# Peptides against a protein of PDB entry 3J47: the designs that were tried, part 41

Target 1, 121 residues: chain A of PDB entry 3J47
Amino acid sequence: IRLTNQLKSLKGLQSKLKDVVEYLDKVINKELPINHTILGKLQDVFNLLPNLGTPDDDEIDVENHDRINISNNLQKALTVKTNDELMVIYISNLVRSIIAFDDLIENKIQNKKIQEQRVKD
Target 2, 69 residues: chain B of PDB entry 3J47
Amino acid sequence: YEEKEESNLAATKSMVKIAEQYSKRIEEEKELTEEELKTRYVGRQDPKKHLSETADETLENNIVSVLTA

## One batch from the design tools (peptide; made by RFdiffusion4, then SolubleMPNN)

Design b2_p13_5_s3 (from b2_p13_5, 8 letters changed)
Fold by OpenDDE base, seed 3:
Structure b2_p13_5_s3 (fold): chain B 121 residues (1-121), chain C 69 residues (1-69), chain A 13 residues (1-13)
Amino acid sequence: as target 1 above (121 residues)
Amino acid sequence: as target 2 above (69 residues)
Amino acid sequence: DLDELLKKLIALE
């Protein structure tokens, strides 16, 4: 369910970006008037998006330190944080898997002992 | 889209809480493993089963946390 | 304990 929701969000973002590009192309071609409200909201989104395309602009906007996997330079720092979190979750899953396997092995051993007893009776 | 953004924000806040709970869950998992070890020595099956179930619940919660991250 | 379990698992095959 969660992975499907993330994938759906990403697909929605991709579709919206495509719609924006198509809209901008139509505005450049003078086919449609500029919707200033949509453009303003898109500009706000682009300003909130850590600069994806230009590797050189050093302005690390310091204030939004919080864990959102968004975009390039800030996304590089966020990617490091996300990597650390994913590592913790990976280790947890590994530990749980080891315990679950230990129990499965024990259950299998018990089942075999029960079968061996039934064959002797 | 907005509902999903709100869900992602709520998931992120939950991840911070999960990080604190994660350390606690690791300790609980160790305690359960000790109970399983004790149960192996005592020959009582019931504590081992409970440990297994708690380990599975812990694994499920971690998988859900990874999927939220 | 894990190694012993693995040995028992192999002996079950």
Scores: peptide ipSAE 0.416, ipTM 0.837, DockQ to the pose 0.006; fails the geometry check
Fold by OpenDDE base, seed 5:
Structure b2_p13_5_s3 (fold): chain B 121 residues (1-121), chain C 69 residues (1-69), chain A 13 residues (1-13)
Amino acid sequence: as target 1 above (121 residues)
Amino acid sequence: as target 2 above (69 residues)
Amino acid sequence: DLDELLKKLIALE
């Protein structure tokens, strides 16, 4: 469900971005007037998007470290965070697998003891 | 779209909470393992079974967390 | 201990 919602949001963003590109192409070709309201909203979205294009602006605003998806430099820091999270999850799964294996071994030992008792009997 | 974005934001907050819960779950899993060890000596099967079940539940929750990450 | 469990597992085979 969550992944499906993220995928749907991404698809919606992709579609909207495509519509904007098509609109911009029509404006460049003088087929349609510039809708200032759409452009303003798009500019606001781009300003909220960490700058994809200019690697040089040093204001890595340290505070926004947590939000996963949007832009490559932030995405690099976020990729590191995601990698760390995945590593923790991996270690967790290993620990649980070890515990489950320990339980299986104990169960097998108990079953063998029960069988040995039945044969004596 | 907005509802899904809100769901993704909630999911991200949930991941932070999951990390905290994960640390707590690891501790709970360790405690259960100690109880299983004690139960092995006492010959009482019930605590061992409960430990195994709790470890399995913990594993399932981590797998779900990975799949949602 | 895990080692003791492993030894017991080997003894069950």
Scores: peptide ipSAE 0.419, ipTM 0.836, DockQ to the pose 0.005; fails the geometry check
Fold by OpenDDE base, seed 2:
Structure b2_p13_5_s3 (fold): chain B 121 residues (1-121), chain C 69 residues (1-69), chain A 13 residues (1-13)
Amino acid sequence: as target 1 above (121 residues)
Amino acid sequence: as target 2 above (69 residues)
Amino acid sequence: DLDELLKKLIALE
């Protein structure tokens, strides 16, 4: 359910982005008049996108640094953070699986010992 | 879309909490493994089983965390 | 130890 919702949101975003690109192409080709309201909203969205190209401005508030890295350089850093987090989760799952296997092996050993005792009786 | 965005934000907040809980869960898993080892030496099968179950629960929680990431 | 358990598992086969 959760993954499906995330995937649906991502697909919805992708569809909207595609519609925007198609609109921009039509405007460039002079097939449609520039809708200033749509363009203004698109500019606002672009301004809210983490800056793709300018490394220099120091003032991005440190507290949100871990959460907000969603767009280009910031998206790259968030992608790295997300990758690191996923890696930690993967390692944890692996460790838990190993422990579960260890217990299974022990149980199997005990069961075999019990069976060997029953055959001797 | 909005409900999904809210769900994604909640999932992200949950991931941070999961990271904190992860360290604790790893320690709990280690403690349980040690208790299982101790129980193995004492010959009590039940404490080992409980350790295994707790390790499995910890694993399941990590898998859910990965799936929510 | 995991290695000891693995050895015991192999001995059970």
Scores: peptide ipSAE 0.434, ipTM 0.846, DockQ to the pose 0.006; fails the geometry check
Fold by OpenDDE base, seed 4:
Structure b2_p13_5_s3 (fold): chain B 121 residues (1-121), chain C 69 residues (1-69), chain A 13 residues (1-13)
Amino acid sequence: as target 1 above (121 residues)
Amino acid sequence: as target 2 above (69 residues)
Amino acid sequence: DLDELLKKLIALE
């Protein structure tokens, strides 16, 4: 049950991340106006989401860069910070899930041994 | 802006503290898993159960920490 | 070892 709930939570996070990427792509493509409230909520969500984002896409276009870059660098720094926190939480939950799974395996092994012993008696 | 920066800095410091506490909890969980492994060799069910319970408590604390962050 | 535990789990199924 707990592992299934963790997997479900991870799947929910993945879906939200996809929605965020789709929204960001629409904003980049100028299909949608920059909604500051959505960006703030997204920033809050990213502040809640570990930046699993690889640092490599730093190279894109220079000119509209300064004010949007200060906001994006602050957003990126906040996103990185939030990403680090969420990554720690994620790793922690994974470790706990692994330990809980190990315990379940051991309990199953013990139950099987007990059942085998009962069949021999 | 400054109040938000200060709040973010405080939140960051709190998160670093949570990360340290989490690292400690992970180590405690690992120790319990090792005891469970040792208990598997010794055939004592009780230490293994205690390790599982501590791992579960550690997991619960992480979930609460995630929900509070 | 986690791998050994996984193998034991698979053997129990």
Scores: peptide ipSAE 0.425, ipTM 0.837, DockQ to the pose 0.008; fails the geometry check

Design b2_p13_5_s4 (from b2_p13_5, 9 letters changed)
Fold by OpenDDE base, seed 3:
Structure b2_p13_5_s4 (fold): chain B 121 residues (1-121), chain C 69 residues (1-69), chain A 13 residues (1-13)
Amino acid sequence: as target 1 above (121 residues)
Amino acid sequence: as target 2 above (69 residues)
Amino acid sequence: DIQKLLDELIALE
C-alpha cells in the first residue's frame, strides 16, 4: 500500500510536470493565454524545488533542513539523510530476519524430533 | 495530491518517532533472544514462540517503516 | 549457536 502510494505520488508529479511543459509550449506558440495564477504557483513550486538542473549555483538555502526527499542540491543532502534512514531500517530488517530464521530453524529441528519420536513409537 | 503530501509529511514525522522506537525495538528483540536462549536451556517451548512472534512483529514494523521512508 | 543451527538444518536435509 505505502509503496503504491509513493509510486502514485511520483507518477502524479511526473504527469503534472508534463502538463506544465505542454502548457508552456502552448503559451510559447501563442495558442493559449498565460494563466498567471498557475504560473505563479508553478514558480513557487520551482523555488521550493531545490535547483535540479544547474549543478553550479551555490546558494544552499540553509533553512529548510527537514527530511523531505524533494530536489537536486538540497535533494543531495536529503538523499544522504534518506540513505542514513534507509540504512537503519535495513539493519533492523536484517536483525528481524535473523531472529525469524533462528526460530524457523528451531521449529524445523523440533518438528524433526517429533517425527523421529513418532517413528520409534 | 494534497492528501498524499499530507500523508507523506505524517509518514516523515512518524519516521522520527520510529527511529526512537527502533532503538527500543532492538533492545526488546535482544531481550526476546535472551528469553529464547533461556527457554532453550529450560526446555520450555512457550517463551521461544513468544520471542519468534515478537521478532516477526518487529520485522513487519521495520518493513512498514522502510516502505514509509 | 547459529552455526550449530545451520549444521542441524543441513542434517535435516
Scores: peptide ipSAE 0.434, ipTM 0.844, DockQ to the pose 0.006; fails the geometry check
Fold by OpenDDE base, seed 4:
Structure b2_p13_5_s4 (fold): chain B 121 residues (1-121), chain C 69 residues (1-69), chain A 13 residues (1-13)
Amino acid sequence: as target 1 above (121 residues)
Amino acid sequence: as target 2 above (69 residues)
Amino acid sequence: DIQKLLDELIALE
């Protein structure tokens, strides 16, 4: 249930992001007028994204291509971070599974020894 | 969608906390495995059982973390 | 350690 909800939310976010990209492309191509309300909401979404932008690059004029590259680099960094978190979770699950398996083996060995002693008595 | 997003946001915040706890849990798991090995060597069942229980708890917490991610 | 566990598992079978 929880994973399904997360997947649904992620799919919804992906669809919304695609719609925003499509809208931005239409605006860049002058097919649609700039909707200030949509841009404001998009800016709010970007501001709610963790400001992984170091505050210091207040420098105005880095061409829109560099901003897209910075956004892509930030997205890439976020993706890398997410992948690292998933990797840590995966390794932890493996380690726990190995320990649980070791304990099961030891319990089985002890049970076998107890059974062998009972047969000798 | 919104209810799931709120649940996912809470889960993501929990996941950051879980990542920190995960490093600690990995260390706890190693300690449990060493105690189990020592218990196997010394023939004392109690430390080994405690190690197993802590490993299981660590596994459960990781599964919950994965389900929360 | 893992190999020792595997050997122990094999010894239990």
Scores: peptide ipSAE 0.447, ipTM 0.847, DockQ to the pose 0.006; fails the geometry check
Fold by OpenDDE base, seed 5:
Structure b2_p13_5_s4 (fold): chain B 121 residues (1-121), chain C 69 residues (1-69), chain A 13 residues (1-13)
Amino acid sequence: as target 1 above (121 residues)
Amino acid sequence: as target 2 above (69 residues)
Amino acid sequence: DIQKLLDELIALE
């Protein structure tokens, strides 16, 4: 279910990104006027999206570089946060595994004691 | 997409709650381990079993949390 | 303690 939902979200993002690219190409070709609302929403999506590979085109003006850096920092922060959450989950699972192992050892010890008592009897 | 977004949002909220619950569960696990130690000295199987069961429940909840994250 | 558990495991072998 989760993987399927992630895949669906990724596919939806891919489709949306394709639509945006097509729109941007039409705007660049002057086939359509720049829709500021679409660009704003796209910027919001890009701000919410970690740095998806904006292609290496060097020439995007200095002002966009600062915004891209902020987006990258936010993405990095979100990635770090996600990593921290995964780490906590991992540690939690490890701790539970250790406790379960401890219980198993104790059960084994008790079983051995019971067997030793039965042999004395 | 909306259903997945809602699921992810719910999962994220659950993760925050899980982090709080995790701290509490760690404390509960320590208490259970102490009870197991006490039970080991008293020779009574029942408290030890209960501790083991609680630890297993704690593990299961963490696994579910990880799967939800 | 993990060490006590390990020792107990060793004692069971």
Scores: peptide ipSAE 0.429, ipTM 0.835, DockQ to the pose 0.006; fails the geometry check
Fold by OpenDDE base, seed 1:
Structure b2_p13_5_s4 (fold): chain B 121 residues (1-121), chain C 69 residues (1-69), chain A 13 residues (1-13)
Amino acid sequence: as target 1 above (121 residues)
Amino acid sequence: as target 2 above (69 residues)
Amino acid sequence: DIQKLLDELIALE
């Protein structure tokens, strides 16, 4: 359920981003006026997502390259953090699995000893 | 979509807590391993069983944490 | 110890 919801949200976000790009291209080409409602909703999504680059419609001066780089750096940092967390969880699961395996082996050895004693009686 | 976003936000907050709990879980795992070693020498089934149970609980908590991530 | 686990596993086979 949770993974399915995450995947659905990701797909929805991807579709919305595509629609926004298409809309922005049409606005740049003066084919459509700026829709303030769509822009506001997009901004809200971007505020909830750690700075995935807001394309502000205003003057695309040289500063956009630095902002894109900052956004990419933040995304990279978040990805690294997520990877580190996943790695820790993976290692913890592995260690627990090893402990559980040790217990199973010990239990099996004990059972074998009990069976050997029963055969001697 | 909104319900999933809320769930993801809750998960992210849970991840921060998981990082703190991870250190504690590592310590719990070490304690389990020590009890297992002691039980092997004493030949008493009861301490070994308790160690196994605590290891399993620790494993379950990690799995839940992974599923929450 | 991982080595002891491996030895016990081998002893069970």
Scores: peptide ipSAE 0.441, ipTM 0.841, DockQ to the pose 0.006; fails the geometry check

Design b2_p13_6_s1 (from b2_p13_6, 6 letters changed)
Fold by OpenDDE base, seed 3:
Structure b2_p13_6_s1 (fold): chain B 121 residues (1-121), chain C 69 residues (1-69), chain A 13 residues (1-13)
Amino acid sequence: as target 1 above (121 residues)
Amino acid sequence: as target 2 above (69 residues)
Amino acid sequence: SEKLLEELLKGIL
């Protein structure tokens, strides 16, 4: 359920971004007038988004790169952080699995001991 | 879309919390293993079962964290 | 702990 909601949200954002790009292309081609309201909202969204790797050389402090996967350079740093987080979760799951197996093994040993005792009686 | 966005934001906040909880869960998992070891020495089902249950809960929480990440 | 696990494994096998 959670993953599905996240996927749906991401898909919605992707669709909206695609629409904006298509609109911008039409404006550039002088096919449609600039819709100032849509552009303003988009500008607000971009301002709230961590700097989508502006190609400009300016030393955007590397530190903020870890949060949002969206922008290519920032996205790359964020992708690395996300990968690290996923690795931690993976390791955690493995550890829990190992513990569960240990418990199963112990239960089997106990059951075997009980059976052996019953056979001796 | 808005509901999903809100859910994703909540999930992201949850991930940060999960990272903290993960460290705590690892410790809880170790405690469960110790209880299992103790139960192996003392006799019947109850402490081992409790340890196993806590380990399972820890595993489930990690899985949810992975799914949220 | 590891030895105990090995003994447990031997008991299961």
Scores: peptide ipSAE 0.448, ipTM 0.839, DockQ to the pose 0.005; fails the geometry check
Fold by OpenDDE base, seed 5:
Structure b2_p13_6_s1 (fold): chain B 121 residues (1-121), chain C 69 residues (1-69), chain A 13 residues (1-13)
Amino acid sequence: as target 1 above (121 residues)
Amino acid sequence: as target 2 above (69 residues)
Amino acid sequence: SEKLLEELLKGIL
């Protein structure tokens, strides 16, 4: 569900970005007037996510290193954070699997002991 | 899209909480292992079962955390 | 835990 929602958000952003690019191309070609409202909203998005437009700004990557889901350059730092989180989850799952396996082995041993006792009776 | 964004934000907050919970869960898992060990020596199946159940719960929580990450 | 594992192994074998 969460991954699906993230993917949906990303797809939505991609679609919007595509629309903006298409609009900008039309404006450059003088096919349509500049839609100030769309541009303003886009600017607002960029102001909220300054790293979207500047993939090379290393300084912004360092400050936002702690946030999991935010865009491009920040996304590199975020990718590292996400990777670390995924690693922790993986290790946790592995540990749980080991515990479950130990329990399974113990159950098997107990069952064997019960069977041996039944044979002696 | 907005619903997904909200879900992602909630999930992100949950991940921080999960990290804290994970540490606690690891400790709980260890406690269960001790109970299982004790049950094994006593020959009582009940503590071992409880340990196994707690381990399973810990595993489930980790899976949910992964899905939320 | 190690002793338990050994006992489990003994039980399996």
Scores: peptide ipSAE 0.454, ipTM 0.833, DockQ to the pose 0.005; fails the geometry check
Fold by OpenDDE base, seed 4:
Structure b2_p13_6_s1 (fold): chain B 121 residues (1-121), chain C 69 residues (1-69), chain A 13 residues (1-13)
Amino acid sequence: as target 1 above (121 residues)
Amino acid sequence: as target 2 above (69 residues)
Amino acid sequence: SEKLLEELLKGIL
């Protein structure tokens, strides 16, 4: 459910971005007038997004190194953080699986010993 | 879309907390494995059961973390 | 732990 909602949100964002690009292309081609309200909202979105193309992004990337892919340069540091988080989750799942298997093996050994004792009786 | 975005943001914040909790859970899982080993040596069933339960809880928490990632 | 795993494997066989 959560993953599906995240995917749906990401798809919605992708669709909106595509619509904005198509609108900007039409404005550049003089097919449509410039809508100042839409441009203002886009500018606000860009201002809220981490700076993607400036050389000073390295400092921002260090501060946001643990956050998810929102923007490309910050996204690189954020990608590292996301990768580390996913790695921790993967290792944890692996460790839990190993412990579960160890318990299963121990239970099986005990069951076999009980059966062998019952056969001797 | 907005409701899912809010859920994803909450999940991301939860993932950071889960990463810290995960480190702690890994340690708890190791303790459970040691208790199982000790239980095998001592022949006491109860410590092994506790270790198994803690390992299962750690696995469940990791699955939830993956679902929130 | 390794010996226990080995015994566990022997128990599975």
Scores: peptide ipSAE 0.462, ipTM 0.846, DockQ to the pose 0.005; fails the geometry check
Fold by OpenDDE base, seed 1:
Structure b2_p13_6_s1 (fold): chain B 121 residues (1-121), chain C 69 residues (1-69), chain A 13 residues (1-13)
Amino acid sequence: as target 1 above (121 residues)
Amino acid sequence: as target 2 above (69 residues)
Amino acid sequence: SEKLLEELLKGIL
């Protein structure tokens, strides 16, 4: 559910961005007037988004490596954080699985012993 | 779309909390292993079952944390 | 702990 919601949000953003680009191209070509309301909302969205600047200029501050969210440079730092978090979750799941298997094996051994005792009786 | 974005933000905040809880979960897992060891010596099924149940709960919480990430 | 692990391994096999 959460991954599906994230994918849907990303697809919605991508579609909106495409529409804005198409609109801007039409405005540049003087085919359509500027819709000030749409532009204002888009600007607000961009101001809320971390600087989607070109990857070349911004010094990747080492501290941002721990956080996973939205834009490419911040997204790289955020990707590292996400990867670390996913690794921790993966290791935790493995450990829990191992414990669960150990318990299952012990239960199986006990059940086998009980069955062997019943056959002897 | 907005509801999914809010859910993702909540999930990210939950992941930070999960990192803190991870250390606690490791300790809980160790406690479960000790209870299993004790149950093997006592020959009573009840302590072993409780340890197994706690390990399963710990695993489930980790899976939910991964899915939230 | 090692004996327990051996018993677990025997239970898997």
Scores: peptide ipSAE 0.460, ipTM 0.842, DockQ to the pose 0.005; fails the geometry check

Design b2_p13_6_s3 (from b2_p13_6, 8 letters changed)
Fold by OpenDDE base, seed 2:
Structure b2_p13_6_s3 (fold): chain B 121 residues (1-121), chain C 69 residues (1-69), chain A 13 residues (1-13)
Amino acid sequence: as target 1 above (121 residues)
Amino acid sequence: as target 2 above (69 residues)
Amino acid sequence: SKELLEELEKGIK
């Protein structure tokens, strides 16, 4: 269920991103005026999307966004926030994994000691 | 999509809480690791196991947080 | 973590 929902959301995002790209291309070509509502929604989407890049990449992207438009800056800022949150989660998971590995190693050592004792008996 | 959005919003709120909890969990994990280390040195498997379990729980919570994010 | 790994390494030997 969770995975399915995530996948659905991802697909929806992908579709929206495609629409945005198409819209942006039309705007760039002066075929359509800027739709503020669409841009706002896009910003919201970006704010909800974790930055998949490294923190450094996120900073670069933020700077680029700041230079382009206020709306992009807001989206970038939201993206950065999301990225930071994701990074924290990632680090936390990593730490937990390390601890789990440590415990596993300890258990393995103990098991080995027990086996050695059994061989001596 | 709507359900996911709601989940994401909840996750974001949870992430803030998780960040705070994360700091605490990191400390708890360290403590458990130290206890495991101490237990290891003392030859007590049970305390080490407990530390490992706590670390695992901390990790699981982080994973859940990531998955909800 | 490192100390635990070291102890584990010792135990594996």
Scores: peptide ipSAE 0.406, ipTM 0.837, DockQ to the pose 0.006; fails the geometry check
Fold by OpenDDE base, seed 5:
Structure b2_p13_6_s3 (fold): chain B 121 residues (1-121), chain C 69 residues (1-69), chain A 13 residues (1-13)
Amino acid sequence: as target 1 above (121 residues)
Amino acid sequence: as target 2 above (69 residues)
Amino acid sequence: SKELLEELEKGIK
């Protein structure tokens, strides 16, 4: 179910991205006016999308910077937020793992004590 | 798609809540660990078991949260 | 946690 939903979302995103690209191309070609509502929805979609971008590609070229910068800044901010959330999740998992390990050790100690008591008997 | 978006929005809100709950759970886990330590000295098995179970539940909830995110 | 681990280590010995 989850995988299927993810796949469906990915397909929907892909379709939407294609539509956005087509729209953006039309806007670039001055065939259509810039629709702020579409851009806002696109931003919302990007905000919902986990940043697929590896953080390392800093080098996207300088010239188309201004408009892309707002989108990039928001995307960057969202990426940072997502990264922070992932980090929290990771830390949480580590903490749980440590607790589980401690419990395992305690159980092992108890088992050993029980065994030692049985041998004395 | 709209349903998934709504689900994702809900999941995001849940993640924020989970972060808060996680902070609280960490504190609860610490308390349980202290109880386990005390139980280890007193030889009472019951508090240790409860702590272990609570830790496991916390872990499970985090895993589910990660899987949902 | 470290103290607990030390106690566990003592218990394992």
Scores: peptide ipSAE 0.376, ipTM 0.823, DockQ to the pose 0.006; fails the geometry check
Fold by OpenDDE base, seed 4:
Structure b2_p13_6_s3 (fold): chain B 121 residues (1-121), chain C 69 residues (1-69), chain A 13 residues (1-13)
Amino acid sequence: as target 1 above (121 residues)
Amino acid sequence: as target 2 above (69 residues)
Amino acid sequence: SKELLEELEKGIK
């Protein structure tokens, strides 16, 4: 259920992203005016999208994006914020995993000591 | 799709809160790991067990946060 | 994290 919902959300986001890209292409081609409401919604979507990219890759994409549109700077800032949130979640998971492994190792050591004591007995 | 979007929005708000809680949880997890280290030194199983349980809870919360994100 | 890893390594030996 949870994975299915995540997949559905991801598909929805992908569809929205495609629509935004198509819109942005039309704006770049001066076929349509910049719709601030769409950009705001896109920013919200980007803020919701965990950017799993390494911070270094994000800086390179930001420099290229800064040249094109003020709107892109805001999107980049929102993407950075989302990336930071995702990074925090990732780091937290890693830390929890490390602690869990430490506990497992300690449990194993204790079990080994108990077994050694039983053999002496 | 709409139900999931609402869930994702709630999850995102929760993720900001979770990020703050996560920073706090990371600190709590670190404290648990330190207690486990101390327990290894002192041979007291109880503090170590408590640290392990807290670490597991922190991990579970992070997994839930990742799944909600 | 590094210290925890070292303790884990000690526990595995």
Scores: peptide ipSAE 0.424, ipTM 0.839, DockQ to the pose 0.007; fails the geometry check
Fold by OpenDDE base, seed 3:
Structure b2_p13_6_s3 (fold): chain B 121 residues (1-121), chain C 69 residues (1-69), chain A 13 residues (1-13)
Amino acid sequence: as target 1 above (121 residues)
Amino acid sequence: as target 2 above (69 residues)
Amino acid sequence: SKELLEELEKGIK
């Protein structure tokens, strides 16, 4: 479910970006007027998105250095935070897996003992 | 899309809480393993089953956290 | 876990 939602969100973003590019091309070609409301919302999204296209180091908002964000330069700092979170999750999964395996082994041993008792009876 | 963004934000907040809970879950997992060890010695299956179920729940929560991250 | 694995291995035989 979560992976599907992430994929759907990514696909939606891709579709929206494509629509924006097509719209911008039409505006450049003077086929359609600029929709100021859509453009304003898109600008707000770009301002909230860490600058993906401009590698300029100066626009890294210092407050977001410790928070996981989607875009490139800020995303590089955010990637460090994401990596730390992923590491914690990975370790947690390993611990859970070890416990689960321990239980599986115990269950298997118990099942064998039950079978041995049934053969003796 | 908005619902997914909200879910991601909620997941990130949950991850911070999960870091604290992770330490507690490790302790709980150890306790369950100790109970399984005790159950092996006593020959009672019920405590071992409970430990296994708790470990599975802990694993599932970690997987969900990874998927949210 | 290793002890459990050994017990499991004994159980499989």
Scores: peptide ipSAE 0.399, ipTM 0.838, DockQ to the pose 0.005; fails the geometry check

